# Peptides against a protein of PDB entry 5FRP, part 100

Target 1, 225 residues: chain A of PDB entry 5FRP
Amino acid sequence: VEWTESIPQIIATREDISKELNQALAKTFIDSDPRVRRTSVMIFNKVPVTEIWKNITNKAIYTSLLHLAREKHKEVRELCINTMAKFYSNSLNEIERTYQNKEIWEIIDTIPSTLYNLYYINDLNINEQVDSVIFEYLLPFEPDNDKRVHRLLTVLSHFDKKAFTSFFAFNARQIKISFAISKYIDFSKFLNNQESMSSSQGPIVMNKYNQTLQWLASGLSDSTK

## One batch from the design tools (peptide; made by RFdiffusion4, then SolubleMPNN)

Design b2_p18_7_s1 (from b2_p18_7, 10 letters changed)
Fold by OpenDDE base, seed 4:
Structure b2_p18_7_s1 (fold): chain B 225 residues (1-225), chain A 18 residues (1-18)
Amino acid sequence: as target 1 above (225 residues)
Amino acid sequence: SLLEEFQELVKKLEEELK
């Protein structure tokens, strides 16, 4: 654990060191000892996302990280699931898409699908964890509607067929509710602006609001029965 | 173990940075 804490300092200094480190790290991710794999995953938790992207350039490391989500060792798997979800979110927030990092982004963009595909394992503990990381990291609550929608679209844009199916099965309702709430908020803002209510758009907004309320009411009633 | 090897590598790298 102590040596992992020193990695950030080492990574920041030399390109030559980075190559050796990448090679070594690639091996540790596939080590037979779960403790070694765990330690490897922890690097992604301890090192800032910007430094990871800068210094970890071996694609195999990222691929291996994603594969650990399905490994047999429970502790490592759980850690990996949390780690990759967080890493995905942090990457979206802090890392720009460039030509140089395109190949890594292609891997990282599969994290949502990787996570949603875990539902097919049909393990309750895994499902709970996946639910947790989805709402914490993949599709977090965002008060800015544009940002929230953008995040959702980003997540969905890279889904495979299985991930879409899982999404609709487990999370589609929650997403719909979120959108409905957003519409409600928008309507509330609209109502607060008297000038907007007197506009030609007033009736249209009211209609949309009523539809949203009706939808929400129907959805809530179905959940209580 | 690979872990030991990695730790040794890290240690070596740290020493080189000093």
Scores: peptide ipSAE 0.036, ipTM 0.546, DockQ to the pose 0.010; fails the geometry check
Fold by OpenDDE base, seed 3:
Structure b2_p18_7_s1 (fold): chain B 225 residues (1-225), chain A 18 residues (1-18)
Amino acid sequence: as target 1 above (225 residues)
Amino acid sequence: SLLEEFQELVKKLEEELK
């Protein structure tokens, strides 16, 4: 069947295109011209998330994207912050975690921490933007409690100490969710005693949850004094 | 230019998604 013989060529062509794209993008993200960097960031907004994950395989590109959140050029920085938050949300919704994309996910999973760390810059404009993207993309309104808790746990699972501190300082309203999280974890422990303990992320999420609870307990005790 | 090459690649990707 002649069409079957064309498939390897198509795949090869796509691989070649991907290689060329990755090489070009890696250079444009670090270009001295802010217009070039801006155009590079816009690719993540124009191309569907599934195609980005498929075609952009160079981890340096993703690292460079995250680095632009601290860029001196205001327009590029603002675009980057919005883009990375949206990309994170879309990735969580549409991209499965596999062995092949593990290294990229390790970078993408740092986006929430990267955003919360921007509060330490103590810039009003940056703070407002971070607030906006948190409520729009990181922790969007979700009527389903289980989905909301799962998203919150996912976001918190990769926080460093500074990000946790920032989270509790600026998003104290999420404290109410901690009770829901506790119930969810108890329920998950009950249900997943068989299958989900096999995921490498399970213990990490549980550990972060326990740390969060301990932190909450300590913070609540200080406020009642 | 590198920018032109990049724009062309993006255009190709967009066309493949159609």
Scores: peptide ipSAE 0.033, ipTM 0.586, DockQ to the pose 0.013; fails the geometry check
Fold by OpenDDE base, seed 5:
Structure b2_p18_7_s1 (fold): chain B 225 residues (1-225), chain A 18 residues (1-18)
Amino acid sequence: as target 1 above (225 residues)
Amino acid sequence: SLLEEFQELVKKLEEELK
């Protein structure tokens, strides 16, 4: 426990965490003692996201973090759910996708699905927490329509079938309305711009708009059944 | 582009809804 508590300081001061340290950290995430697991999760809260991505390169650590979302220990699970949602949001905002970090991103991109899949546990406390982190971290309020739409598309692009079903069941109405409005505004602006309408892209954008409307309509119809 | 990503997303959604 003591050495695990020192890890945030080590990560902050050392630019190159040894393979050995990564391996040791991977073990702490699956330790039998909930306190050790808790401390391990806290590393993601105490260390800046840029330093985490730089120094924690063992993919098993990230995989283990995601698995803790279904942890039996309530306190560790709750901490993990908040931590991974926040970490996902921070990563999207601060970490560039590169060839070197693509394997880690493949794991991190599953965080939204991991969270939405928690609704299938049918626990009210978990549902409330998932609702909270979705609106706080995954799909936060963003006044910029383009950024908001981009974030939503990013989140949805990695959904599995179960996550999509859960999304439509629990959060689709508020998010869909916001998304639909944002998209409507964007397309309206585009359509009102004569220069853009006269371009070769005009018909393509119109087609995409219609497809989006159909998708939204179909999603809304499924949620009303 | 955001547009390409959206199209890809729509395609994935259509495949999953089938």
Scores: peptide ipSAE 0.000, ipTM 0.243, DockQ to the pose 0.089
Fold by OpenDDE base, seed 1:
Structure b2_p18_7_s1 (fold): chain B 225 residues (1-225), chain A 18 residues (1-18)
Amino acid sequence: as target 1 above (225 residues)
Amino acid sequence: SLLEEFQELVKKLEEELK
């Protein structure tokens, strides 16, 4: 009986410790020393994604991580860009969307837009890095067509206007309009299949698709101008 | 140093996250 009574205290103590750690970590992400900021980012690389989501609950930490993508210190920025892209991919693969983690997901879902917006800096090194992380983590090669299309839709569904424009421009520059078109075709096929399966997610996906199509259409019209 | 303090904090965090 006494052991059972100690469990809540231990849990409470852990919560308190977790809170203190979260507060301390939030400060280290904005520290003036780039070495401190670098080490802070490395936590997201060294700790499993599931443990990060479980123990890092302060949304300010995630927001700060995303802000470091525009860090003046080159090494920290490069590390952050790679880290956040990888973290996004791992989160999509391993973390379920729940009511409890909704606020964190709202931040994490902006990672694709955050990365694509880096193209507006017009730095060749940054552009190359963004290209690399997009290929490796955001839109990796996926042999399963349905999974590939689903990933693409997930990425595009959270784009702001600037990110969408850069995405379109990027695809237009790479002569791989064919790839974008191929993905569009795959998406259309996916939607047709989902409509036939009457899944509860069908209407939501359809709405996102229609919005994406409208954006694509507007982007294509601007590029042909 | 602040760096050393941070390294200790990171170590503690890593231990708690294991």
Scores: peptide ipSAE 0.026, ipTM 0.589, DockQ to the pose 0.013

Design b2_p18_7_s2 (from b2_p18_7, 10 letters changed)
Fold by OpenDDE base, seed 1:
Structure b2_p18_7_s2 (fold): chain B 225 residues (1-225), chain A 18 residues (1-18)
Amino acid sequence: as target 1 above (225 residues)
Amino acid sequence: SLLEEFKKLEEELLKKLE
């Protein structure tokens, strides 16, 4: 009985904590003091990804996090870039897509584009950092071919035109476009299998694939001109 | 300062989230 009575209190406490955290972070992420902004970003590094998703529910906070990737303060910017890349990877690995978190995922799914767009700043230090986080977090080494392709498709499916162009320009050498195309073909064959399409994720994957293929085709056309 | 207050809050929140 005492245990059951404690549960509501714990839940209530968590809700209160969540509210306070959201209120505080919404303000501190946009504070004029870089130290305050830095501290805000560090929360995403110190708290497990599952707890972040559970407790930080204000989409504006996530949007603000992404915006810090372009801020003038070098230290905060660098921290933010590493943080968001890692957070993206962890989210893909640990957070399920639900109706409740859809709006947050819509923001998180833009992280790859956000990072690739940083190449247009034409800063060597930024470029090196972006290269690093792409290799480490966005498109990490994956021995499983299917998982690797799936990750690639996931990343590319949310690219805007600028990000895709950047991807083609800078990472085409690393990912070998030929390899990507080959794997896309293989994936297409997989999607044509009725058993795979019967799954709840089938249509989603198919849509992502088609979108990626479209971008890939467009990019290749531009590169050949 | 706001920074000090936030750091304190952060520490408290982190402890509670553990």
Scores: peptide ipSAE 0.023, ipTM 0.622, DockQ to the pose 0.013
Fold by OpenDDE base, seed 4:
Structure b2_p18_7_s2 (fold): chain B 225 residues (1-225), chain A 18 residues (1-18)
Amino acid sequence: as target 1 above (225 residues)
Amino acid sequence: SLLEEFKKLEEELLKKLE
């Protein structure tokens, strides 16, 4: 791929930059030189997510980004995996779903599946990286239960069959534990409130609390052995 | 600014494409 535009010509207006960048990136993301591809991926890291969504409108660029997760060049692949996971998380947090960005969201929503499908490569390094980005970006720790559940549901809602399989194999247990812990905390708070304990819900909560404790104990024990 | 960021990125891309 040859660069046909000069920087001075491109840097005239924001609109011009956006247009030229979209055109250039569409090419550079698929360039044969891994350095070019790397630089292309870095755009998604260096530019705020809101600005990316505003200025990068060519859906092919986003598709190409996702494809780089399986490329042969290790450095580019690793960068891409981290980048797309982070971008996904940032997008969920900062970008509203609108009619105008629907097509891009359709691509971005496949990032979780894209990542989980990498487990089928059966590469330990890739697996470790995928694990890392899942817990850092896709399903991060969230103290708010509603937000955590919402995030989980969002991630799962776009899974393909293979992604679901991988999820159950690698991460389902951790998710269950996290939810159980959250419930435990809630139950503990409830039980510490005497008024709540005296309510009709007291015995029910106590029962659930005990079940949760038992489950946690058994699960944690199994994980440590 | 976004403009500055894009400029830097474009410069970097240009260098790699040379």
Scores: peptide ipSAE 0.024, ipTM 0.635, DockQ to the pose 0.013
Fold by OpenDDE base, seed 5:
Structure b2_p18_7_s2 (fold): chain B 225 residues (1-225), chain A 18 residues (1-18)
Amino acid sequence: as target 1 above (225 residues)
Amino acid sequence: SLLEEFKKLEEELLKKLE
């Protein structure tokens, strides 16, 4: 009986904390002190994505997070870029799209465009970081072709024109390579199966395998140039 | 300071999530 009485207090406390946190974060994300902004970003790294979505409901906070990608302070900017990419990936994996969270998703769905637009700054360090987070979080390695394609389509579906342009300029080739590698692995597995080799599909698979190898060889040779 | 207040809130939030 005593534990049941504590539940409402816990819920009330959570609501109070949530309200206070939202109010505080809305201010701290736009604070003039970069240390304050940094600490604000760290909340998204320290708290599980599900709890973030549950407790941070002010859309302005998410908008402010995205704005920090172009922060003048290098450390804050770099942290933000990593954080928002990771947060995007985790959200796609763990957060269901509902009517209630639609407005926040509309903001989060712009993260890929926000990141790809950073290429237009023409800063080598930023470009390197964007490349890194894209392949680590936005378009991670996925052995399942359907899942990988679905992720790619999800990312591309919210691109603005500039993001599309940068995507094709910088990352399209690398993505193609990753797809080819995955196909290569699948073909290799097929070829290692003796039963599959004796099947009527054997010659067809072998042909596709050879084409894939040729493509990979050409792609790798070009990258070493 | 705002930073100190925020850090306190952060700590409280983290404790509740544990």
Scores: peptide ipSAE 0.024, ipTM 0.623, DockQ to the pose 0.012; fails the geometry check
Fold by OpenDDE base, seed 3:
Structure b2_p18_7_s2 (fold): chain B 225 residues (1-225), chain A 18 residues (1-18)
Amino acid sequence: as target 1 above (225 residues)
Amino acid sequence: SLLEEFKKLEEELLKKLE
């Protein structure tokens, strides 16, 4: 009974903290001092993703975070790019899509487009950073083909036209190679099983294996030129 | 300052998560 009575107070306390935090963050994200903006971004690195989604409910904060990716202050911009990419990945992994958080997800789902659009700035440093966060957070290595495909489709499903163009220009080939390698590994495992080789599927798999090897060899040779 | 207020809020949030 005592525990039950404490729940409303705990909830109320959390709501109060959330309100104050949202009010403060909404202001600090747009503060004129880069140090203040940097500190604001760091909250997304220090607090677990589940707690962020729970406590930060003002959509303007998320919009402001994404906007900082194009900020003139280099340190803040770089931090923001890394932070938003990681936050996107963590959100996909840990946060369910509900009616209550739909509005926030609509913003978060634009992170891939936001990142790919940075290629149009034509800055070498930014390009390298974007490449890094894409392969670390957006499209990380995943040995499970189904999961990898699902992630790819999720990322692409919210692309704007410019993001699609950038994707095909910079990263599409690497993604294809990754998929091919995964298939190669799967085929190799299958071929190592003698029982599978003796089955009616053996010759079919062998053919696919050879095709994959040929494709990989061609792709890798082109990349070394 | 606004930064100080934010830092306090951040600390409080982190404490609740521990």
Scores: peptide ipSAE 0.027, ipTM 0.628, DockQ to the pose 0.012; fails the geometry check

Design b2_p18_7_s3 (from b2_p18_7, 8 letters changed)
Fold by OpenDDE base, seed 4:
Structure b2_p18_7_s3 (fold): chain B 225 residues (1-225), chain A 18 residues (1-18)
Amino acid sequence: as target 1 above (225 residues)
Amino acid sequence: SLLDEFNELEKEFEKKLE
């Protein structure tokens, strides 16, 4: 753990990281101690993306990072999911595709697919996290249509079949969620009006309101777990 | 009902994830 904690500083200050150091770092990602794995993941958060790409050349590190998305240890997994999504986004924004980094890009380009495949675990907490990172990092809000489309195409271009299926399912769900929220708002407005509430439609709308809330709530993970 | 519609969609989503 202590050794791994020193790595960010080393990467940030050194022009070149030795092969041996890369190999040692690779081992930390598969360490039996979740604290070590966590610390390893944090390297990607603490070190600028440009420095990571420059100094971390061992492919095993990147592949191992992606594998941690399915980590049993919740904290490590959650950190990893956020980290890899952010790293993907930062890489797209800051790292040019060259012949030298092609092999790493081949791995990084699978991050979207890796994330979308997490939906098949059928865990509400994971699903919520994946939803979050999709909106924050993979397909963030972009007012420029061309950039938005380009990002979308980039994300989709490396999808496997399962990821595509998940993607479509995700979008379908989001549409329904949006609709439900819209209805929730409408019902809320109606119910906040005393005249409307006292009308013959009052009880009906109240029922629909409750159903909508129930549906929305059912899609949420238990924050206590 | 709206709820029925939502439930159907959820089922479809789940089915795709199987």
Scores: peptide ipSAE 0.016, ipTM 0.500, DockQ to the pose 0.153; fails the geometry check
Fold by OpenDDE base, seed 3:
Structure b2_p18_7_s3 (fold): chain B 225 residues (1-225), chain A 18 residues (1-18)
Amino acid sequence: as target 1 above (225 residues)
Amino acid sequence: SLLDEFNELEKEFEKKLE
């Protein structure tokens, strides 16, 4: 643990990280102690993305990072999911694709698929986290149409079949949620109007309102089924 | 084109989310 905790500082201060150090670091990602694994993941959070790409050249490290998305240890898993999503986004924004880093990019480009595949675990907490990182890091809001489309294409270009399925399910769910929210707002406005409530439609709208709330409550926590 | 297709798809999703 102590050794792993020193790695960020070493990376930050040293211009050349030895092959041996990379190999040693790779081992920490598969260490039996979850604290070691956690600290290893934190390297990606503490060190700038450009420095990571420059100094961490062992592809096994990146592969191991992705595997931790399915970690049994909750804290490590959650940290990993956030970390890899953020790292993906930062890499897209800051790292140029070159011949030298091609092999690493091949791994990094699988992050979206890796994340979308987590929906098949059918865990509510995981699903919510994946939803969150999708909006925050994978497909963030982008007002520029060209950039937005380019990002979308980039994300989708490396999807496996399962990821595509999850993607479509996710989007379908979001559409439904949006619709439900819209209706919720409409019903709420109606119910807040005394004249409307006194009308023959009052009870009907109240019922629909309750149904909408129930659906939202269940749907927001529901899987991409 | 593929780009056009995804552009339209994205627009559709955005409209529905808004």
Scores: peptide ipSAE 0.006, ipTM 0.345, DockQ to the pose 0.039
Fold by OpenDDE base, seed 2:
Structure b2_p18_7_s3 (fold): chain B 225 residues (1-225), chain A 18 residues (1-18)
Amino acid sequence: as target 1 above (225 residues)
Amino acid sequence: SLLDEFNELEKEFEKKLE
């Protein structure tokens, strides 16, 4: 743990990390101690993306990072999911594709597919986290249409069949959520009107309001089946 | 499948909103 904790400083100060150091670092990602694995993941959070790409040249490290997304240890898994999503986004924004880094990009380009495949684990917490990182890092809000489309195409370009299906389902769900929210607002407005609430439709709308709330609250859990 | 589940949810939601 102590050794691994020193790695961010080493990466930040050294322009060239030895092959041996990379190999040693790779081993920390598969350490039996979750604290060691956590610390290893944190390297990707503490060190600027440009420095990571420059100094971490062992592709096994990147592969291991992605593998931790399905780890049994909750804290490490959650950290990994956020870390890899952020790292992907930062890499797209800051790292140029070159011949020298091609092999690493081949791994990094699988991050979106890796994340979308997590929906099939059927875990509510994982689903919620994946939803979050999609909006924050994978497909963030982008007012520029060309940039938005380019990002979308980049994300989709390396999808496997399952990831693509998951993507479609995700978007379908978002449409329904949007519709439900719209109805929630409509019902709320109706119920906040005293005259409307006192009408014969009052009880009916109240029922629909409650059903809408229930659906919104349970939607993710239902989708985990 | 996830897609099937989402479709089912959609149908259920529509029924609740009728």
Scores: peptide ipSAE 0.018, ipTM 0.506, DockQ to the pose 0.066
Fold by OpenDDE base, seed 1:
Structure b2_p18_7_s3 (fold): chain B 225 residues (1-225), chain A 18 residues (1-18)
Amino acid sequence: as target 1 above (225 residues)
Amino acid sequence: SLLDEFNELEKEFEKKLE
């Protein structure tokens, strides 16, 4: 743990990290101690993305990072999911694609698929986290239409079949949420009108209102389990 | 009515999502 904690400082001060150091670092990502794994993941948060790409050249480290998204330890997994999403976004923004870093990009480009595939675990907490990182890092708000489309195409270009399916399911769910919110508003307006509330439709609308609220409150509700 | 509209929209929505 202590050794791993020193790595960010080393990377920040050294232009080139030895092969041996990279190999040693790679081992920390698969260490049996979750504290070691956590510290290893934190390297990607503490060190600038440009320095990571420059100094961490062992592709096994990046591969191992992605694998931690499915590890059993909840804290490490959650940290990893946030870290890899952020790292992906930062890489897209700051790292140029070159011949020299092609192999690393091949791994990094799979981060979106890796994240979308987590939906198949069917865990509510994981789903919520993936939803969050998608909006924050993978497909963030972008006022420029061309940039937004380009980002979307970049994300989709490396999807496997499962990721595509998950992507469509995600979008369908978002549409459902939007629809539910819209109906919530409509029903609320109706129920706030005394004449409408006293009408024959009052009880029916109240029921629909309650159903809408229940659906929204369930969080990440979907017709498919 | 609002209820009728909701029911119609719900049906349409379900058809689009299936």
Scores: peptide ipSAE 0.008, ipTM 0.433, DockQ to the pose 0.059

